# Ledger of designs, part 32: peptides against a protein of PDB entry 6O8C

Target 1, 262 residues: chain A of PDB entry 6O8C
Amino acid sequence: VGLRYEKISLPKIHPRYDLDGDASMAKAVTGVVCYACRTASTLLLYQELMRKGVRWLVELVKDDYNETVHKKTEVVITLDFCIRNIEKTVKVYEKLMKVNLEAAELGEISDIHTKLLRLSSSQGTIESSLQDISSRLSPGGLLADTWAHQEGTHPRDRNVEKLQVLLNCITEIYYQFKKDKAERRLAYNEEQIHKFDKQKLYYHATKAMSHFSEECVRKYEAFKDKSEEWMRKMLHLRKQLLSLTNQCFDIEEEVSKYQDYT

## One batch from the design tools (peptide; made by RFdiffusion4, then SolubleMPNN)

Design b1_p11_2_s2 (from b1_p11_2, 4 letters changed)
Fold by OpenDDE base, seed 2:
Structure b1_p11_2_s2 (fold): chain B 262 residues (1-262), chain A 11 residues (1-11)
Amino acid sequence: as target 1 above (262 residues)
Amino acid sequence: EPPDFEEIVWP
């Protein structure tokens, strides 16, 4: 269920000027922010794939709905036809009864007629259920996929690109700090530049991690939660459709038992 | 002499 990622944090940054420590710190920071960039990209990809899956599932469920509606319609036609035929038979037997013939058979046929009418009445419940499902699947319905376009991160947000820019800045400073370390000692001016770059690195890193957490991770988690909830509801709806289809088959089977009387 | 940069203050 969703992509798992490790919670990452920036290493402790010491204010003290230390060429060896600063190079090591910069390396670690570069690694962390690099991970954030890759993770953000992966999270985005996951969401895009899920959006495609959501659209696919919606169409699938719509097809299921249409099939169920079709089956229901077929059964209604068959049932109505059977009812009409039984009613004709009842009328014939009523005429015969007036001449004192076939009274017992009339009773049996009348019972069948009553049963068929009950089955016909149950179609109203199926119809109501189908209408409810249709409303839920419709735009603005409870199972609308609008959330998939609203929640989460999108390519248009350019979060990965923004993080990559910050990573590039950090990486540049890291490489400079490697050089500084190799010098073992810097002149005053170079030392001041190093200190200034260390401050820049801190700001870039914190900005990157803040952006990652707030604009990538948080939104992804929200998307994930919504997707899971929606998926459960959609699966439940599919089960409901299947149940309705089965009810239609049951009615059709029952009607078939009485077709010999028509 | 170039101006001295402020010492880095880490939160």
Scores: peptide ipSAE 0.020, ipTM 0.638, DockQ to the pose 0.064
Fold by OpenDDE base, seed 4:
Structure b1_p11_2_s2 (fold): chain B 262 residues (1-262), chain A 11 residues (1-11)
Amino acid sequence: as target 1 above (262 residues)
Amino acid sequence: EPPDFEEIVWP
């Protein structure tokens, strides 16, 4: 579940010189950009945590894979051993049949042998599936976690710091506008400075919001979408591994039924 | 007197 954030927008700014209005506007702008800074930090943190989670999940699935491979190998060994024993038994019975001993048991053993060979053939399919999974998990595979390092925002981008610089500039202007408001009337020069600072405030605010939207929010959303897609694929792969494991257990169980004949 | 700043045009 991704982080919920509110869509924020800059307040409407009136071009008219108004000390009270400008102070109020500046306060609102400061609040909005402050929220953007905090949100950017939170979004960054979320992504960093998700990257850790992704790495963890990759290792977990690799472990599951190794366990499945181990189980498959065990079953193959057991199955091969059972097949060899039955083949020996078949040979013995064939020799005995030449001496007019019970032919009925030979038929049953031969049928078991055929069934075991079918089970052995299914192991090839399991092996192929495991190889496919391995290839997908390998570096450069379809389930590689390289996207997690590329998508989204990173601490190295210094987006939060960039926004903070702009926020500082805006805050400074806000405090000045608060003082200007307290004066109720400014001299001509101070009025011109106020107007100029209002332009600066607008510039900084728009730059901040643009940066926030394009470099923070947009990239975060892309990361989120990619992570969800990747996670779904990983969960599916994990289910496939479980299915393969269960198939191995099923084969083992069937083989156990025939061990009494060996 | 310093020249008047142009009216701030807000988009």
Scores: peptide ipSAE 0.021, ipTM 0.642, DockQ to the pose 0.084
Fold by OpenDDE base, seed 3:
Structure b1_p11_2_s2 (fold): chain B 262 residues (1-262), chain A 11 residues (1-11)
Amino acid sequence: as target 1 above (262 residues)
Amino acid sequence: EPPDFEEIVWP
């Protein structure tokens, strides 16, 4: 779930020269662009935090993977040892079968041997699954975090600073319009300057809002979408690892039941 | 006399 932001739009700008209306409009524009600056900063912060979270999660999952591999290795060693011991026992019984008394015990041990071999085959499937997970987590894999460094907005883009410069220009004009309003009437030259500044205000405001929408919001949304998809895949992978771990424990438990026959 | 600025056309 990403940050929610309100869709903002510039107020309607009237072409008519009106000192009161122009001051009010300039105030509203200043407010909107100020909101854009703050929102851009918040969106940037969110993305930076998410990037940290992504890196953290990758390391966590890698650790879980390594633990699972270690457990699998332990189980394989134990299972192989048990199989070898059972095979030795079977050979001893076969040599002793010159005496009819041990046929029932030999049958039981042979059945255990068959079960252990089936468990060993299951370990091969677990190994293949772990290799698949490793490939997905590897550089260039499907779950690589390279997108987190490429997508979205970054501090180096200086989007907030660029918006702040435009906001400063807009704010300066707003303060001038506030002064103009206080004068109630301007001389011809001052009126022309006011009209010119109104055009500048519009230019700066539209530039700010376009930059905000195209370079901040759009890129943020792309980052958000990719992050959600990636997170879903990572959660699924963690479930797979947990399943594999549980399978290893189940095999270990089953092997322990047969250790009395070795 | 300063030149007259063109009328502001707002979209």
Scores: peptide ipSAE 0.020, ipTM 0.637, DockQ to the pose 0.083; fails the geometry check
Fold by OpenDDE base, seed 1:
Parts: sequence; structure tokens; C-alpha cells
Structure b1_p11_2_s2 (fold): chain B 262 residues (1-262), chain A 11 residues (1-11)
Amino acid sequence: as target 1 above (262 residues)
Amino acid sequence: EPPDFEEIVWP
């Protein structure tokens, strides 16, 4: 998952003074830097949307967690109630045993009691698992979303605006080079100005592409990688929560089999 | 007098 962009490089810039060639080169440079500006904007937008998605998913998983905790609590209450009732029944039958009555039934009830206690122990394991999940989701936990605010590019970095400034400078030179081309031949002073502007064009273009690569693309890729890793972990956690919920349902169903004895 | 400009050096 991620945006695909084309790897673009600056065209070769020839040192030779050539009004036609320089105009064509300047046009190409303008196009490349324009692409960089648009791409930087798109990459930024993608990251901002992903940050929103991350926040949304965190809340969703928290809701799933709370539902699982609620279900677990419900089952614990039911199970504890059944255990207490069975224990009362055991006591009654133990009294009856003093007169040698209902020995076989006492054995059966005692076995049920043992099974219920085992189920209660399983609830302890579920509780431990839920606590682990809670710790992972907590602030500072392994699944915290703090990375989403740290990694990548942000509007406050003003990367698009910085690139746009450079693009404007480049575009101005390009338009001048179009005019120079139309003149076919320049006077000595204008020729020297053209040569200086060509150097400025190169400087601005190089600065723009370096900024684009180092501050936009590289950071975007880092954000993307972190996002993918985190997303996989979150999806796995949701599956774990579902599994725990199902375990609670299974226990509840098993307890229901013994309700006739309570 | 025309201004003195540096020659363009490209990498």
C-alpha cells in the first residue's frame, strides 16, 4: 500500500551558449521541478490521510477491546454464579451422604464443580491476555501511534511552499530564455546575463531536486514503511481480540450445559 | 563597459 511516483531526474545541462538549446533545457527543468512540487503535495496529502486512518483504527481497536472485556466480565459473573450454586449443591449432598443416600449423584456434581473451576482458571488466562493487549495499546506501548506524528513530512515543514518558490524562480528564467530565443541573437551584455541566469537555473533546480529527494521522498518512504508495519500489528491484534471473544463464548456455552444442576 | 562574468562550470 502506498503511492507510486515516477523517478525523475534533471536533464543534462550543457555549458555551451545556445539560445535554442537553453530554452529547451529550461523548459525541461521547469517540467521536472513542477512534477516534484505536485508529487510532494500528493505525498503530503497521502500521509495526512494515513494519519487520520491511523487515529480511526486506534479508536476502532479500543472499541473492540472494550467489547471483549465486557464479554469476559459477563462470562466471569455467570461462571462464578454457577460455581457458587454447585458448591451449595455439593454441601447438600454431603449431608445426605451421612445417611448413605445419593452417593452417585454427589460424584457427578463434584466432577462438574471441578470442570467449572478449570473454566474459571481459563478466564484468568484470558484476563492476562487482555492486560497484555491493553499495555500494548496504552500510551507509550508497542502499538502506540506516536510514530505517525514523528515520521514523514508535515504541513508545518513547508516543503511544497519551498519547492514552489524555487519553481517560480526557474519559471522566470525559462520565460526569459524563451524571449532570448525569439531575439535569435543577443548583445554582449544580454548574452552575459543569459549565462548568469543559466547558472542560477542550475542552482535552483539542483536545490529543488535535492530537497525533494531528501526531505520529501525519503521521509515519505520511512513513514510508509512504519505505517505498514504498524498496520499489520494492529490487524493481528484485532484477530487476537476476536479469538479471546470466541473463547469467552465457548466458555459460556459450556457453562450453560451445567445450568440444570444449579 | 560590459560586466565581467564567471564562466559556467558544469559538473
Scores: peptide ipSAE 0.021, ipTM 0.646, DockQ to the pose 0.080; fails the geometry check

Design b1_p11_2_s3 (from b1_p11_2, 5 letters changed)
Fold by OpenDDE base, seed 2:
Structure b1_p11_2_s3 (fold): chain B 262 residues (1-262), chain A 11 residues (1-11)
Amino acid sequence: as target 1 above (262 residues)
Amino acid sequence: EPPKFEEIKWE
């Protein structure tokens, strides 16, 4: 679950000249756009933190992979050693069998050899799985973290700064409207200025909210969705690695049962 | 120091 934020909308702006109403409206607009600025900043921070987390998780999973590979290699060495020893034993007993000695023991050793070979064949499957995982983690793979750099908003987009500029303009008009309200009545020229400023305020506010919605919120949501999908895949991958590791341990344990015959 | 409107490039 990503960061929660409230949906915001601009207050209704009435075209009628009203010093009290305009001051109140301007205050509300200032508040909304201020919230947008803060929210944009927070959403950006969240994404930046998530990007760091993604990178960290990738490295963690790579470490898990390497550990699994190491364990697999260890088991292969042990298994191969055991197979070689059993094969030598089989040869010895085959010679003895030619003189009608130790035929029963040969059968047992031969069965062990067959079992070891089966275990060895399973290593091929593990290897293939590891290769698949490696491919997925590699650059260009399905679990590459390139999306984290592409999706969402970035500091370089300067969204917060853009919104802040608009907020400053709006705030200035708001303060002027407070003064206008205090005057109770404006001269004709000042009234016209007030009306023009009201139009400017609307323009800035609309621009701010459009930018916030389209360039901040929308992109954030896309980032969030992508991150959730990616995280699910990574968790599955980790489980797969754990399974492979456990298979290696199981094989090692099975081989240990036959070490007395080697 | 704060960015000016004219300094902001809009996409």
Scores: peptide ipSAE 0.012, ipTM 0.665, DockQ to the pose 0.028
Fold by OpenDDE base, seed 3:
Structure b1_p11_2_s3 (fold): chain B 262 residues (1-262), chain A 11 residues (1-11)
Amino acid sequence: as target 1 above (262 residues)
Amino acid sequence: EPPKFEEIKWE
């Protein structure tokens, strides 16, 4: 998922002096660099919004984690209480075991105790999983959002402003070339100025496109790739948290079946 | 205001 942009390239610039051709070329160049400016701005905005989204998602997942931990803790307390009560009951029945009915009841209670101990063991696995998730979300962890601050382009880079300055220079030359075209023929001095301006236009245009490609597009693509990878991992982590939460609920439900013996 | 060309630092 990312912004789609069109690959743009500069038109061919002919070395021959041609007032009509040069005006047309300058118009095309202006258009291309204008598109680059707008695209760079859009790409920057996208990245800034994504950074906000990343921060938001991190907080959301942390909240989910905390809720899961809270639920797990609640279940552990309940389970431990139930185990203690069952153990007391077992001791009482062992003392009273003299008739077949009592022996059968003791067997049932003992089986319940065994089941509860198994449930308690599963809590250890849940705890280990939660610790793993916590480590991944912690600063320096595999799911840290440090990349969001490092990758891509930033407003402080002033890429859009740099491109805009170059665009302004190009646009001025374009307007002059329109005037030159209207004159149909230039005096020698004006012709020389036109030729020099054509060289300047080429210089500004190539600089703009190089900057756009290397400092805007390339960095954006890197940011996009990192964001997609990170988002996939975060979604998977949320699924893991949900699974752990469900396991806690399942254990709680099972424990509730044995509360009559407490 | 748009930045002046002279104020833009190129890396």
Scores: peptide ipSAE 0.012, ipTM 0.657, DockQ to the pose 0.028
Fold by OpenDDE base, seed 4:
Structure b1_p11_2_s3 (fold): chain B 262 residues (1-262), chain A 11 residues (1-11)
Amino acid sequence: as target 1 above (262 residues)
Amino acid sequence: EPPKFEEIKWE
């Protein structure tokens, strides 16, 4: 899960003045930093897409929750209605028993009543579970998506733009070094400029790679880890909701067996 | 046009 990228490092920069070597080095540095820019952009895009996915999943789970609550409510109504009807029937049979009529059936109906009451008690557990899920999904809850806005890199960080600026500086020096190489020999002043530019190139490159590693890659990895953890929890929650729904269906099925007595 | 180096706030 997640984007795969190559670990990149800057080439070795030799302190010795060498027009051919410096041009080659500069080319390599340009390539590495260019890759960093592209990778940073890709990592950012991935995170933005994942954030959209997270929001989508939250809404989906909320819908699942609402459906489960609705089903639970339906079952409660049905069960309560059945219980009330059975209780009425029990009262009728109790009256009949006083006249020594239908005494054997009263025992069966009373047993049904007891079973229904047990089923009703299980609804309390389902309700408690739903409340727990609701609290977890609520703002500030354990499954809140606040982390998605905090972790990782964001467009507002301007990381890609920062890297691009450094890349531009490096590229300019590279092109100059290509020209210097073509001259084969430089006058003293031009040689000094070349040496200074080499230092600048090193500075820009190290800054770019540091920024890439510390701000782009590290934060991406943190985001990835958080997203995976959160996703597992959300999927588990969905399974819990499904389990609760199935429990409601099981109760309905059990109640349906006794509807003939209502 | 890319932003200038000086225009980018570095943390």
Scores: peptide ipSAE 0.012, ipTM 0.666, DockQ to the pose 0.028
Fold by OpenDDE base, seed 1:
Structure b1_p11_2_s3 (fold): chain B 262 residues (1-262), chain A 11 residues (1-11)
Amino acid sequence: as target 1 above (262 residues)
Amino acid sequence: EPPKFEEIKWE
């Protein structure tokens, strides 16, 4: 998952003065740096979109959490009500046994009571799990999305703009080299200017590629890796929530079996 | 408008 981009490198720059060769080289350099600019822009856009996605997913998971909490609360109320009713029934039967009623019925009700108490004990585990999930989603938690604002590249870094400036300088020299080529021969002074501009071209190109690699690509890769890790954890958390929800439904179903005894 | 070289700060 992520954007695929081609690894680019600058063409070899020969030190020899050659109007045809220099024009061709300059064209190639312009192309490479232009690609870097476009790629940097694309990588930035991807990261911005991913940040939006991260925020969206956080809200989604919070909604799931709230639903689970709501369901758990409902089940707790139902279960507690059932337990209270069974306890009342047990007390009545205990009184009746003192008057020679069959012990078998009391045994069954007592068994139900025991089962309900076990179900009630499981609520504590569910609650603990929900609390853990809440803590992970809370600010400063393990699943906080603060990394999304820290990792990667941002519009405020102005990386694309920086690269564009360098590209403009390179392009200007390229166009001059095209003109120089068309002249076929330059006067001594113009030749010296050409040589000087060639050095500038190299400087700008190298600076652009270094910036692209170190500030754009590297940071993007870090962001990508972090996002993938975080996403896996979030998906796992959603599965946990689903599991807890299912447990609540299971308890509710079990309780419903004993409603006839209340 | 494209930024000028002098306006770009390199950190």
Scores: peptide ipSAE 0.012, ipTM 0.657, DockQ to the pose 0.029

Design b1_p11_2_s4 (from b1_p11_2, 3 letters changed)
Fold by OpenDDE base, seed 1:
Structure b1_p11_2_s4 (fold): chain B 262 residues (1-262), chain A 11 residues (1-11)
Amino acid sequence: as target 1 above (262 residues)
Amino acid sequence: SPPVFEPIVWP
């Protein structure tokens, strides 16, 4: 997902002095650079909105993490309680076995105890996974949002303002060329000024387009690509958290089957 | 004397 923009290029500029042609060319250049200004502004706005979205998503995932940790804690408490109760029951039956009573029941309870201990061991794996996720979300982690502050264009770069200054210079020359066209013929001195202004127009236009392509478009595309990569990783992490939560529910359900024996 | 400008060559 990203903003679609049209690739823009400057019109061909003819070297020949032509008042009608030069006015038309200047109008076209003004239009192109104006579009660049608007596009740069839109690209900047998109990136700023995405940065807000990134921060929001980080907080959302942290909340998901906390919920998963809470659920794990609940299951650990329940599981430990069940294990302790089964261990007490095992001790009672072991005493009864000394008088040769209820041997079959002792075997069943011992099997349950073994299963519960296996479930308890799986909690260590869940804990390790949660710790890994936490480390990735932490400052300096692999899923840190520092890239969002580094990549792309920022208001502090003043790119839109820089382009606007160049656009103003171009527009001024365009208006002069419109006046020159209306005169139909210029005196020698005015003709030389017109030619000089045409060179200035070229300089400003080229500078504007270079700035737009290198400092606005290129950086935006880099930001977009980085954002997409990061978003995929974050979504995957959320799925991992959900998986861990489901594992906790599965353990809780399994433990509930044995609570009737405690 | 008025300045003399060379024709602009656009790339």
Scores: peptide ipSAE 0.022, ipTM 0.650, DockQ to the pose 0.082
Fold by OpenDDE base, seed 2:
Structure b1_p11_2_s4 (fold): chain B 262 residues (1-262), chain A 11 residues (1-11)
Amino acid sequence: as target 1 above (262 residues)
Amino acid sequence: SPPVFEPIVWP
């Protein structure tokens, strides 16, 4: 789960003035920071796609919930109707029993009535479970998706753009160092500029890597971890809803056995 | 006057 990326680090930068070494170092730094920019962009895209997926899954689970509630309601109505019919039958047979008629049938019907009442009592448990699920899915609930908007990196952070600016500065210095290398020897003033640019390169590179690590990678990892945890919980919730639906079907099946007695 | 820069010090 999540995007795989390679851990990157800046190459060793030697403080010694060396036109060949400095050009090679600058090339390597440019490559590393370029990778950071691309990775930051990819990580951002992943998070945005995941946010869309989260929203989609929330709606899916809400639909599952509503379907389960609907099924539960249907079963409750059917069960209550069956109970009322059986109760009427019991009353009829009780009257007949007073004249010493149909005693065996009364016993059977009474047993059915008892079984139906037990089934009816289970509806309270299903209802409480549905209420719990509803509370978890509600705003501020344990399965709220607010984290998806809070955690991770966002387009508004402009992390990719910030890194790109630094990359541009680094690339410019690299191209200058390539030219300096071609000169083989620099005059005193140009040498001092080269040394100064090398310091700038280090500064920009360090800033880029720090920003990448702290504002891109770290936040992405936090988002990924939270996403995985939340996803597991949501999948479990869907299984719970399915279980409740199955319980409703089981009750409906049991009730159907007694419909001929009503 | 030629520019004078401090030596490169890497932390």
Scores: peptide ipSAE 0.022, ipTM 0.649, DockQ to the pose 0.082
Fold by OpenDDE base, seed 4:
Structure b1_p11_2_s4 (fold): chain B 262 residues (1-262), chain A 11 residues (1-11)
Amino acid sequence: as target 1 above (262 residues)
Amino acid sequence: SPPVFEPIVWP
């Protein structure tokens, strides 16, 4: 998703000395750079909000992980208890068979025991999956949120402030050009100053636009792309956790079918 | 007389 912004470009600057044209050009440049300042601020704000969202999601996923681990542990305990009870029952029936008691029940209980052992083996896979998830979420893991603190633009970069300084310089020249226009004609010295200021305007405007494009927009887009990729992976991880939880419930349900034999 | 500035070239 991300924020939509309009592509901005500086107006064409005519090299010819023209008080009316220069005032109009300066006004347009002021508008463009003003928009760049506002856009840069908005892009920064968006990234800061996204960083908060990232932190929130990390904590949420950690909670989901802990809950899944807890459920897995509970199921393991229940399963182990059931296995032990079935094993005791098997031993009792084996002893009774030596005294010519019903062999048919022993076969069924033995089959249940085998099934429970298979379920127990599946717990190892769940454990391995949880360990993998833990490693991915851990510091230095593939899903660590360190990128959110590195990528994009940050308040400490002071990009908005830097652009604002340039905007102030441009605005000052614009107001002077508005005055120059009102004079209709300038003396030679004032004309030369006007030409010089026009060059300054060009310099400031170009610097502002370069800074905006390279330090604000480009970095924002990189942050956005990284954020989208990371978010997709995190959502997938949450689905994996949910799947593991459901597997635990499925095992618990299967075990419950055999409780009558314990 | 003060120097005349060169025309501005916009890239």
Scores: peptide ipSAE 0.022, ipTM 0.646, DockQ to the pose 0.082
Fold by OpenDDE base, seed 5:
Structure b1_p11_2_s4 (fold): chain B 262 residues (1-262), chain A 11 residues (1-11)
Amino acid sequence: as target 1 above (262 residues)
Amino acid sequence: SPPVFEPIVWP
């Protein structure tokens, strides 16, 4: 998962004055920093798309949670209604037994009551699980999406624009070095300017590569790692919700067996 | 049949 990019490095910069070598070096530097700009833009786009995906998944899981809670609530109401009706029936039969009516039916109804109470107890576990899930998804919870707004790079950081400014400076020097190379020999003053521009090129190039590495690549990788971890946890959570939903259906099915007694 | 209730709203 994630974008593949090539690790780039600056070419070796020789301190010696050499018009041919300096033009070739400047061309290579321009290419490397240009690649960095394009890569930074692509990495930013990927992160923005991933943030949209994160928001989408959060809403999906919230919907799944609400459906599960709804189903659980319906089952609890049905179960409680069934329990109350069975309890009334038990009381009636207990009164009838005092008048010498057959006790066989009371035993069966009492067993049903016991089974229903057991099912009711299991609802407490489901409720606790749902509360745990809610706490994890709530603001400040372990599965909150706040990291998606904090980690990585953002358009507001203007990293691509900053790199582009440096690339423009580098490109201007490169074009000058192409002209210098074509002259084959420079006068003393032009030679000194060339040497100063070479120092500026080095400064801009190193600044660009440091910015790309530290403010683009490193932050992207951190975002990628966080997103992968969070996505795995969210998918697992969805499976947990599905399991809870299935448990509710199982309880509902079991309760339906006893509705004829209500 | 039990009444149909609205789901609990996500906090």
Scores: peptide ipSAE 0.007, ipTM 0.517, DockQ to the pose 0.005

